Peptides against a protein of PDB entry 3ZOQ. Designs and how they scored, part 15

Target 1, 223 residues: chain A of PDB entry 3ZOQ
Amino acid sequence: QLLQDSWWNQLKEEFEKPYYQELREMLKREYAEQTIYPDSRDIFNALHYTSYDDVKVVILGQDPYHGPGQAQGLSFSVKPGVKQPPSLKNIFLELQQDIGCSIPNHGSLVSWAKQGVLLLNTVLTVRRGQANSHKGKGWERLTDRIIDVLSERERPVIFILWGRHAQMKKERIDTSKHFIIESTHPSPFSARNGFFGSRPFSRANAYLEKMGEAPIDWCIKDL

## One batch from the design tools (peptide; aimed at target 1 Q62 K83 H185 S187)

Design b2_p13_2 (made by RFdiffusion4)
Pose (drawn by RFdiffusion4):
Structure b2_p13_2 (pose): chain A 223 residues (1-223), chain P 13 residues (1-13)
Amino acid sequence: as target 1 above (223 residues)
Amino acid sequence: DPSVHEDTSDAYE
């Protein structure tokens, strides 16, 4: 068993399939022979921090950060002590305009995960310095199933879909129950074309309050 | 390492 019960009960059949076994064997070799991010112990951190039952909001990313000391097994977040990349700086600028939070002295979003924000990348590993290098190796098949089981959940889930790739997943989400907040990506190329001013954080909290759920405290505290 | 100053792959979609 690789995950806590709430998730295992939804996903155990996927981990038994040939594609996963092939992916696992490729990763055992690659972690031994080269530099793979995030650290192997951290691959499933988004699901460890945020159980299936506790998921309030899902923020979909693509692949992990590919530089030393960055990836934590979470979308968009970085380990404390490393420089925040441009897209993450833009997320904090929008958070400041929307909610009013000060800009933090680190980029870790673990506080969000602990409050029910699933920071799910669609690809869970990457070779150092080589973006998208683990594309098509089997992670998409698993993360599509993670999206499927969340879409099947009775209690509604709020999906935040930034950019074109994340928005492609709308087909897998049952919008008769679930909420979608979508905009352009926070990358500097696209942030001023819709992401800025979109107010995704307060909008997510409004959906939660309508359902009688506690809102997320989005502000990140300095370390 | 220059890669620490970069975004993830979807930032370039």

Design b2_p13_2_s1 (made by RFdiffusion4, then SolubleMPNN; from b2_p13_2, 4 letters changed)
Fold by OpenDDE base, seed 3:
Structure b2_p13_2_s1 (fold): chain B 223 residues (1-223), chain A 13 residues (1-13)
Amino acid sequence: as target 1 above (223 residues)
Amino acid sequence: DPAVDEDTAGAYE
């Protein structure tokens, strides 16, 4: 099976639907004819690192980084050795101001994922050098379903929604059970309009403590 | 779409 058991139980029906079969055929062609990111084995890394039952926090991104060696299947995250993109740099600046973490010497957010932070892009693949090139091809239906099954979960989830693209998903989230942290996007074009000072990391941990759950260790160690 | 463009803009710089 494509996913580990907890996610497979939630999503297996999606993979049998026509839209996903069409998406799969499109992706086969794209990976054969174009340079596509991330590596096909890494497309579902967000779900591999964070099981359905273990999700504590969700951070939504748009689509993968489109430069060589960058994307690793996690929103905002880059592989070790890759220069930190501007939005990620601003995320770490806010992390430092929020809870005092040092700026790591790499951009991998795998340590967050392993603690229950689902780092989900709404579109999970991209052509090299062509942002949003796989928009509207079927990924959004699958990732909407991921949000839906999390919203339907009894155990509460914290959704961190940076920017308008992510905030469009609010209507899918049952706010009677789940918590939402909203601000402007960490992009240099919007960070000074509300992202800086929003303190999403301490706020997320405050919700976790209120739920009686262990907080996230957001600080990232150097490699 | 400015809503979609935010994530793209953050990745390019």
Scores: peptide ipSAE 0.029, ipTM 0.683, DockQ to the pose 0.118
OpenDDE base, seeds 1, 2, 4, 5: peptide ipSAE 0.028, 0.029, 0.028, 0.028; ipTM 0.690, 0.687, 0.678, 0.685

Design b2_p13_2_s2 (made by RFdiffusion4, then SolubleMPNN; from b2_p13_2 with S3A H5D D10G)
Fold by OpenDDE base, seed 3:
Structure b2_p13_2_s2 (fold): chain B 223 residues (1-223), chain A 13 residues (1-13)
Amino acid sequence: as target 1 above (223 residues)
Amino acid sequence: DPAVDEDTSGAYE
């Protein structure tokens, strides 16, 4: 099976549907004919690091970084040794102002993922140098289902929705059970319009503590 | 502008 048990039980029907079969065939051609990111083995890293049952927080991204060596299958995250992209830099600035974390010397958010932060892009692949090149090819249906099955989960989830694109998913979230933290996007184009000062990290931990769950250690150690 | 809230995916690098 493609995913670990807890996610497989939630998503196995999707992988049998025509839309995903067509997506898979498209991806086979793309990876053969183009440079596609992330590495094909890393496409589902968000689900590999954070099981369905272990999800505490969801952070939605758009699509993977499209530069060499950047994308690692986690929203906003970059592999160690890669220069931090502008949005990620702003995320760390807010993290520092929110809860006092130092700015790490790398951009990997794997430590968040391992603690139950699902770092999910709505589109999971991209052509080198061509942002949104795989938009509308089928990923959105799968990732919508991921949001749906989390919304249907009895144990509450915290959804952090930065920017209008992520916030469009709000209608899929049962707010009688789950919590939503919204602000403008961390992009340099929008961060000063609400992202900075939104304190999503302390707010998320406040919800977790209210639920009787362990808070996330958002601070990232240097490598 | 809807583009304001888009991740630039490294556009400023």
Scores: peptide ipSAE 0.029, ipTM 0.688, DockQ to the pose 0.096
OpenDDE base, seeds 1, 2, 4, 5: peptide ipSAE 0.028, 0.028, 0.029, 0.027; ipTM 0.688, 0.687, 0.691, 0.679; seeds 1, 2 fail the geometry check

Design b2_p13_2_s3 (made by RFdiffusion4, then SolubleMPNN; from b2_p13_2, 4 letters changed)
Fold by OpenDDE base, seed 1:
Structure b2_p13_2_s3 (fold): chain B 223 residues (1-223), chain A 13 residues (1-13)
Amino acid sequence: as target 1 above (223 residues)
Amino acid sequence: DPAVDEDTSGSYE
């Protein structure tokens, strides 16, 4: 099976549906004929690092970074040794101002994922140099289902929704049960319009503590 | 609020 048990139980039916079979065939062709990111083995890293039951926080992205060596299957995250993209730099700036974390010398968010932060892109693959090239090919249906099954989960989840694209998913979330943290996107084009000062990290931890759960250690150590 | 441009995770290389 593609996924660990907790996610497989929630999503196994999706992988049998025609839309996903078509997506799979498309991806086979794309990976064979084009340079596609992330590595095919890393497509579902967000689900690999964070089980369905272990999800505490969800951070939604759009699609993977499309440059060499960048994408690692986690939204906003880049492999160690890769220059931090502008949005990620702003995320770390807000992290520093919010809870006092130092700016890490790398951009890997794996430590968040391992603590229950689901770093989910709505589209999970991309062609090199072609942002959103795999938009509308089926990923959105699967990732919508991921949001749905989390919304249906009895144990509450915190959804951090940066920007309008992520916020469009709010209608799929049972806000009577789950918590939403919204602000503008960390992009340099929008960060000063609300992202900076939004303090999503301390706010998320405040909700976790209220729920009786361990807070996230958002600070990232240097490598 | 007016529309604000977003540069999502997929916009950078």
Scores: peptide ipSAE 0.033, ipTM 0.703, DockQ to the pose 0.116
OpenDDE base, seeds 2, 3, 4, 5: peptide ipSAE 0.032, 0.031, 0.030, 0.028; ipTM 0.698, 0.695, 0.690, 0.658; seeds 2, 5 fail the geometry check

Design b2_p13_2_s4 (made by RFdiffusion4, then SolubleMPNN; from b2_p13_2, 5 letters changed)
Fold by OpenDDE base, seed 1:
Structure b2_p13_2_s4 (fold): chain B 223 residues (1-223), chain A 13 residues (1-13)
Amino acid sequence: as target 1 above (223 residues)
Amino acid sequence: DPAVDEDTAGSYE
């Protein structure tokens, strides 16, 4: 079984569809012939760390980091020991200003994932050094389905949508049930146009508390 | 308004 039970029940039909079979065959070839990130065992880490039922918050990314040792199957997250990418640095700057967290000495967001923050990229693999190289190959259909089944869930979800790419998914989200937090992207090219000062972390926790759920401990300890 | 460039995870090393 590819996924844990809660996600498998929601997504099992997708994996039998032709588009995913074609994607799978493509990935087999890519991983055999190219250097692909993340490690094939880590592709679905976002779903492994955060079950369907445990999702409290969704943070959408585009595709994985394409440098050696960076991607770990979680949007914006990098493995310990890896230099923090610019967008991630800005995320931590906003985190510090928003709720007073110290900037960690690493870039792993696993602690968020374990608390119910689904760190989902819309495309889950990438060829080394070639951003968006696996765009349009089938991942988007699967990840759209992930958004759909979360939107259909009775228990509300908070979607944090940074930038236009993520915000295009808003039409798939039932805003009568779910909460949306939107701002510009944390990229250095856009962060000063609205991301900084948007306080997504405190806002997310405010929604969680209003729902009677435990807030996320967004602060990340040093390793 | 002109589009603001986004440099997502896949664009950084």
Scores: peptide ipSAE 0.030, ipTM 0.693, DockQ to the pose 0.097
OpenDDE base, seeds 2, 3, 4, 5: peptide ipSAE 0.028, 0.028, 0.028, 0.029; ipTM 0.683, 0.681, 0.686, 0.685

Design b2_p13_3 (made by RFdiffusion4)
Pose (drawn by RFdiffusion4):
Structure b2_p13_3 (pose): chain A 223 residues (1-223), chain P 13 residues (1-13)
Amino acid sequence: as target 1 above (223 residues)
Amino acid sequence: TEEEQDHDPDPFS
């Protein structure tokens, strides 16, 4: 068993399939022979921090950060102590305009995960310095199933889909129950074309309040 | 290392 019960009860059948076994064997070799991010112990951190039953909001990313000391097994977040990359700086600028939070002295979003924000990348590993190097190796098949089981959940889930790749997943989400907040990506190439001013954080909290759920405290505290 | 850490995972999405 690789995950806590709430998730294991939804996903155990996927981990038994040939594609996963092939992916696991490739990763055992690659972690021994080269530099793979995030650290192997951290691959499933988004699901460890945010159980299936506790998921309130999902923020979809693509692949992990490919530099040393960055990836934590969470979308968009970085380990404390490293420089915040441009897209993450833009997420904090939008958070400041929307909610009013000060800009933090680190980029870790673990506080969000602990409050029910699933920071799910669609690809969970990457070779150092080589973006998208683990594309098509089997992670998409698993993360599509993660999205499927969340879409099947009775209690509604709020999906935040930034950019074109994340928005492609709308086909897998049952919008008769679930909420979608979508905009352009926070990358500097696209942030001023819709992401800025989109107010995704207060909008997510409004959907939660309508359902009688506690809102997310989005502000990140300095370390 | 600085270039790797400055790079966004999905800059053109």

Design b2_p13_3_s1 (made by RFdiffusion4, then SolubleMPNN; from b2_p13_3, 9 letters changed)
Fold by OpenDDE base, seed 2:
Structure b2_p13_3_s1 (fold): chain B 223 residues (1-223), chain A 13 residues (1-13)
Amino acid sequence: as target 1 above (223 residues)
Amino acid sequence: DDALRAADPAPFD
């Protein structure tokens, strides 16, 4: 399945550019020679689950989890049956404290994606066991364009920017019409320095309500 | 079409 028409219309020009062609050739080699995550079919899952027009909230991650069976093409999300990584556990702790949701027995955030939460990593692939191994290979240019076209959209978006890496993208966001929620990263190394207590979920829903849109049901049911 | 293939979720299969 190709990208949805709404995303294709926004991004088609990028795929014809030399940088993306070079990225694609690199990825072909990487997937052939190395164990790369996520599965090649799942690289664009964030765009598949959440159309350009349906985006309500954006949550930016850095790059996919690099352990077996973890990454599913959505930032911070892990496939069902996979142990929740530390950052994700902290996300659920904040979710519980913020709006009272129970901690789910899995780590899949697909339910958020289906409601309009774009779970976008800035880099969409990684080598097994090698964090940031595909940094600087072209993904950032594509994902910057994703942010740009969302910023250009007339209908407002809420951007949740956890940590410095995500916050560096703030300069690309038209804050005259879009909303930004910032805090430290949910990582155990930074969560106590501002992420906990930041209440991004209730704040995002408050903005959605002000815009006359349906809030996100952030609570995740057990499987 | 190379562009369409590039946008395919399974471009490397």
Scores: peptide ipSAE 0.039, ipTM 0.713, DockQ to the pose 0.027
OpenDDE base, seeds 1, 3, 4, 5: peptide ipSAE 0.033, 0.029, 0.034, 0.032; ipTM 0.652, 0.672, 0.637, 0.702

Design b2_p13_3_s2 (made by RFdiffusion4, then SolubleMPNN; from b2_p13_3, 8 letters changed)
Fold by OpenDDE base, seed 2:
Structure b2_p13_3_s2 (fold): chain B 223 residues (1-223), chain A 13 residues (1-13)
Amino acid sequence: as target 1 above (223 residues)
Amino acid sequence: DDELNAADPAPFD
């Protein structure tokens, strides 16, 4: 299947643009010549799990995990059976402190995505073992457009922006109708400087409740 | 749980 109709209506024009065609050709070569993550079928999982109309919360990441079996097309998320990366461990620590959720025995955030949490990386592919290897190749233009069309949506969205990279996207968000939750990145290098104690999960739910929407069940069950 | 979804709107093949 292609993108859901709601996303297709918002993004179809991008896929016809030269930059995306060039990106596509690059990706064809990369997937043929290198080990690229995630699986090509999983690149757009964030959009597959969360339709344009169903987006309640956006969590921006940079690029996919670059280790074997990790990336599943969702920011910060790893496939079941994969050891939780340090940033994800810190996310779960904050989740526990914020709203009392137990730390799950896996790192899949699919349950969030299915509830309307768009887990979007700004770059959607990466070479094995080479972080940011696909930076500046065209993904950022597409993902900027994703942010733009969400910003243009009448129904409010909550954007959770961890770290400077994500926060650079704030200029694209209409803060007159959308909500921003900002802190330092959950990375071990920055989490103690503001991420811990930022309580993004309870704050997001508070905004959802104010909008008359159902809150996110952030707690993740063990598998 | 982890589910595999469809490929991108412009498949590589």
Scores: peptide ipSAE 0.037, ipTM 0.643, DockQ to the pose 0.036
OpenDDE base, seeds 1, 3, 4, 5: peptide ipSAE 0.022, 0.024, 0.032, 0.036; ipTM 0.572, 0.561, 0.624, 0.640

Design b2_p13_3_s3 (made by RFdiffusion4, then SolubleMPNN; from b2_p13_3, 9 letters changed)
Fold by OpenDDE base, seed 4:
Structure b2_p13_3_s3 (fold): chain B 223 residues (1-223), chain A 13 residues (1-13)
Amino acid sequence: as target 1 above (223 residues)
Amino acid sequence: DDALNAADPAPFD
């Protein structure tokens, strides 16, 4: 599926650049020779579900889940029927404590994406069982451009930056017009150090309301 | 067309 026109207008120049051509050739080899996640059809799901103009909130992840059937091209999200990863469980725990949502029986965040939550990983592919295996291969340049064009957008965006990796992108964000919500990562290793109690969901909605935007319905229905 | 096709990660067969 082709990128939506709004994203195409913002990113078309990137796809013609040598770095992206090299990335694509690398990916062709990787998908042919290795088990790569997500499915090649799902790589750009974050952009498919959330148009450039419809972005209200950005949640940055590092790279896709590297286990079978998990990744669906959305940061932190897993396909229905897949056991919720520890970080996602903590996200739902915070969601429950923050705004009273029930913990869903699945881990799909597609409902957020459809409402304008861009669930973007900085690296969009990974080898099975090998976290960060596609780091430094060109994805970061494209996803940096995605952050840049959102930062340049006149309509404000809310960036939720969990952990140091995501927070390193803050320098690319015009904080004079965009809002930043920062905390430690939802990982079990860091969640108790600041993620729990950070209330990113209510805070995001508070910013949206101040902007005259409809809030996100963060509560996820059982499938 | 080629650029759009480049952005569409055609299922890498």
Scores: peptide ipSAE 0.035, ipTM 0.658, DockQ to the pose 0.026
OpenDDE base, seeds 1, 2, 3, 5: peptide ipSAE 0.025, 0.032, 0.026, 0.032; ipTM 0.579, 0.675, 0.583, 0.684

Design b2_p13_3_s4 (made by RFdiffusion4, then SolubleMPNN; from b2_p13_3, 8 letters changed)
Fold by OpenDDE base, seed 4:
Structure b2_p13_3_s4 (fold): chain B 223 residues (1-223), chain A 13 residues (1-13)
Amino acid sequence: as target 1 above (223 residues)
Amino acid sequence: DDELRAADPAPFD
C-alpha cells in the first residue's frame, strides 16, 4: 500500500523522478540477489508509524542495522527479542539518567514512533553485514526531501541530531521555526564526549510544552 | 501495530 495521505502529498513527486526510479531498479536487483535489510515491506515504517502531520520529533540515523532480524525500518530501533545494540543501550542509559525511565527488556522504539517521533535513517536499506552499502544510491535525496518538507511545515518540529552525520542536515532546517538538539553520537566511541548528560528527552519535551503540545512518553514498557 | 507495516509506495518484488 501507499504512504499515508499526508506523506504522499509531500513526497509523491519524488517517486516519479529518475533518481528514485533508478533507486527502485537497484533495490529490485539487490533484494533479488542479496540479503537486504530491512524487509522490503518495512522500508518506510518510519513514515507509516508517524504521519507527516503528526511528526513532533525527528531522530536521524544513518542506515539500518545490517544483522539478521535487527532492522525494522526505524532508526536505532530493533525488533523485540533482539539484543540491544551498543548505541541503543547508551540511548536507554541516557533516557534513564535524563528522565528516570527504566531500561526496557527489548529495543523496539515503536512506542515513540506512534507518538510522533519520526525515527528516520538517511539511507533506508543495507546489505547484510555491509554497513553503508547502499549509501549514495538515491536514498539521501529522498530523505533530504523528507527533512525539507518538515522544515517547510509551519508547525514546529524538534530535530535530534546525534553525531556529525546527522548534524550535517542542520543546514536544511529552518531554525527560525524548528528546534535542534545536538550532541555527540550515542555510539560507545563518542557517547562520553557529550551524548551522556545531553538530556535530549527532557529537552524535547520542554520544547513540546512551549509549543502547547503533549510531551512524548519516552518510557518504554517491557514486553 | 503490525498492520501499519506496508509495502514501498513504489513497490518492487
Scores: peptide ipSAE 0.037, ipTM 0.634, DockQ to the pose 0.034
OpenDDE base, seeds 1, 2, 3, 5: peptide ipSAE 0.035, 0.032, 0.028, 0.036; ipTM 0.628, 0.657, 0.648, 0.673; seed 5 fails the geometry check

Design b2_p13_4 (made by RFdiffusion4)
Pose (drawn by RFdiffusion4):
Structure b2_p13_4 (pose): chain A 223 residues (1-223), chain P 13 residues (1-13)
Amino acid sequence: as target 1 above (223 residues)
Amino acid sequence: TEEVEFLDPDWYE
């Protein structure tokens, strides 16, 4: 068993399939022969921090950060102590305009994960310095199933889909139950074309309040 | 190399 019960009960059949076994064997070799991010113990951190039952909001990313000391097994977040990349700086600028939070002295979003924000990348590993190097190796098949089981959940889930790749997943989400907040990506190339001013954080909290759920405290505290 | 490693994984978005 690789995950806590709430998730294992939804995903155990996927981990038994040939594609996962092939992916696991490739990763055992690559972690021993080269530098793979995030650290192997951190691959499933988004699901460890945010159980299936506790998921309130899902923020979809693509692949992990590919530099040293960055990836934590969470979309968009970085380990404390490293420089925040441009897209993450833009997420904090939008958070400041929307909610009013000060800019933090680190980029870790673990606080969000502990409050029910599933920071799910669609690809869970990457070779150092080589973006999208683990594309098509089997992670998409698993993360599509993670999206499927969340879409099948009775209690509604709020999906935040930034950019084109994340918005492609709308086909897998049952919008008769679930909420979608979508905009352009926070990358500097696209942030001033819709992401800025989109107010995704207060909009997510409004959906939660309508459902009688506690809102997310989005502000990140300095370390 | 350090500049490439610092790029967003999806900088092209």

Design b2_p13_4_s1 (made by RFdiffusion4, then SolubleMPNN; from b2_p13_4, 7 letters changed)
Fold by OpenDDE base, seed 5:
Structure b2_p13_4_s1 (fold): chain B 223 residues (1-223), chain A 13 residues (1-13)
Amino acid sequence: as target 1 above (223 residues)
Amino acid sequence: SAEIEARDPAWEE
């Protein structure tokens, strides 16, 4: 998979490291022997849609959806035609309450990605039906590096950290330079504990405007 | 608000 030049410059050394080579070999075996999501061509979609230089906002997820046809290589996003998962539905509910967007008839967040919202999972692959099956296999080291190089970037970034897993990455973020929006996870099990009403979308845009950047058009059009 | 993370049902199904 070819990464954009801006990401390649930041990450090329990682791909030469033993941990990533081991990860790659593992993934080759996994994709050959089992059903792995997302499609191998979609693993790095977050980086494909949003260049290093174009990142305005980061939304961290844990690992991809593990059901057929769901994972799109973007955190929380699902391919068009796929039923919106509960967390995504709650994201859209908050979006509606926050800034008045209509709930789209699909779950693709590609429009966000194209505007500079890096929809990054900390683990980028998963076995069918086995959540977190690829945890601890090397992805976290790469995605930590992604967070690190963004943290080191001079141009500020907004990190939206839903839930404790994402919030654990806060230690890697230079909070003197970058802005963090934290709340509970959009999962039905946690959304009512702080996600709803957190207004991450308007808050993110407020910071972008303060920085002199164009806000994100968070509203998603129907397909 | 309580900062309790729970697994997305989509990950547990």
Scores: peptide ipSAE 0.035, ipTM 0.684, DockQ to the pose 0.072
OpenDDE base, seeds 1, 2, 3, 4: peptide ipSAE 0.026, 0.020, 0.030, 0.031; ipTM 0.673, 0.640, 0.682, 0.691

Design b2_p13_4_s2 (made by RFdiffusion4, then SolubleMPNN; from b2_p13_4, 7 letters changed)
Fold by OpenDDE base, seed 1:
Structure b2_p13_4_s2 (fold): chain B 223 residues (1-223), chain A 13 residues (1-13)
Amino acid sequence: as target 1 above (223 residues)
Amino acid sequence: MEEREARDPFEWE
């Protein structure tokens, strides 16, 4: 099976549907003929690092970074040794101002994923140098289902929705059960309009504490 | 940080 048990039980039916089979065939062609990111074995890293039952927080991204060596299958995250993209730098600036964490010397968010932060992009692949090149090809249907099954989960989830694209998913979230933290996107083009000072990290931990759950250690150690 | 490799999404078991 493609996914670990907890996610497979929730999503296995999607992988048998025609839309996903068409997506799969498209991706096979794309990976053969083009440079596609992330590596094919990293596409589902968000689900590999964070089980369905272990999800505490969801952070939605759009699609992967489209530069060499950047994307690692986690929203906003970059592989160690890769220069931090502008949005990620702003995330770390807000993290520092919010809860006092030091700016890490790398951009990997794997430590968050391992603690139950699902770092999910709505589109999970991209062509080199071509942002949104795999938009509308089937990923959104799968990732919508991921949001749906989390919304249906009895144990509450915290959704952090930065920017309009992520906030469009709010309609799929049962707000009577789950918590939503919204602000403008961390992009340099929007961060000063509400992202800075939004304090999503302390707010998320406050909700976790209210639910009787362990907070996330958002601080990232240097490598 | 340790990174794990995923299964091949194009090859079914």
Scores: peptide ipSAE 0.018, ipTM 0.542, DockQ to the pose 0.031
OpenDDE base, seeds 2, 3, 4, 5: peptide ipSAE 0.018, 0.018, 0.017, 0.042; ipTM 0.551, 0.547, 0.556, 0.738; seed 5 fails the geometry check

Design b2_p13_4_s3 (made by RFdiffusion4, then SolubleMPNN; from b2_p13_4, 7 letters changed)
Fold by OpenDDE base, seed 2:
Order: sequence, then structure tokens, then C-alpha cells
Structure b2_p13_4_s3 (fold): chain B 223 residues (1-223), chain A 13 residues (1-13)
Amino acid sequence: as target 1 above (223 residues)
Amino acid sequence: DAEVEARDPFEWE
């Protein structure tokens, strides 16, 4: 099976639906004919690192980085040795200001994923140099279902929604059970309009503590 | 920490 048991039990029916089969066939052609990111094996890394039951926090991105070696299958994350993209730099600046973490010498957010931070993009693939090239091809339907099954979960989740694209998913979240942290996007074009000073990391941990759960260690060690 | 094993979604037909 493609996913580990906890996610497979929630999502297996999606993979049998026509929309996903069409998406899969499209992706097979794309990966054969174009340079597509991330590596095909890394597409579902967010679900591989963070089980359905272990999700504490969700951070929504739009689509993967479209430059060589960048995309890691986790929203906002880049592989070690890759220069930190501007949005990620701003995330680390806010992290430092919020809870005092040092800025790491790499951009891998795997340590967050392993602690229950689901780093989910709404679109999971992209053509090299072509942002949003795989928008509207079926990924959004699958990732909407991911949000839906998390919303339906009894154990509360914290959703961090940066920018308008992520915030459009708020309608799918049962706010009677789940918590939402909203701000502008960490992009240089929007970060000064509300992302900086939003303190999403301390706020997320405050909710976790209120629920009797262990907080996330957001500080990332140098590699 | 060990990385999770990557799985190719296109190996499954």
C-alpha cells in the first residue's frame, strides 16, 4: 500500500477514484517528459513522516518549490545543503522572535514533521521553473480530503493558515473542535503585513498545553 | 534521525 496504515485507512478510497487515476496518469507523463519536483518517491513525505493519529499541527503550503534540489515533499521545507528560500527565512525569523530559537544552518523541517507537524502542500507536485503548473489537476481534491478527515477526527488539531490560499480551507475545518492560527503569508511580499509578530509557534504550543499534549520543540538543530 | 523510506507512487498499478 502507498501510505502507512493510519492514513491508508482514511484515504484508500480516494486512490481508487477516477480523479486520482487521471491525476496519476498525468503525473506519469509529466515525470517522463518534464522535470517534476519533488522526486516521485517524496510526493507523500508529509504523510510518511506524520501519521494520521500523530498529527498535532497542520501547516498548509500551496505547491512545492520548483528549483533543483529544493522540494522535500514537506511544505516550506528544503533538503539540507539547499539555500533557504525567502519565505522559509522569514519563518525562521518569526521563530526566533517568537520563542528565541536560533536560525538553523539548513532548511529541513523534518524535525517538526516527526513531532506531529503535518507539513502539507495543497498541490504536491510542480514542473521545474513553473509555479502552480499542476494546479487544478486533482491534488486539491485529495488534500481537501486530508483536511476533511483531520477535521472529522475527535482529537483536536491546530491548523496554521498563512495567507489567503491556506485560509480558504478554513470552511472545511470544524472550529468547534479544532484551533486555527491565521496570519499573512511569510513571503517577503506579505510578511510585514501580519506574519511577523503573529507568534504562531508559541500560540500552537499554548493550545497543545491546554489540550494536555506535549508542545512542539520548534527549535531546529544545525546539521 | 533516520529518514522515512521514500515510496514511489507510480510503482503501484
Scores: peptide ipSAE 0.026, ipTM 0.661, DockQ to the pose 0.030
OpenDDE base, seeds 1, 3, 4, 5: peptide ipSAE 0.022, 0.026, 0.024, 0.024; ipTM 0.630, 0.654, 0.650, 0.648

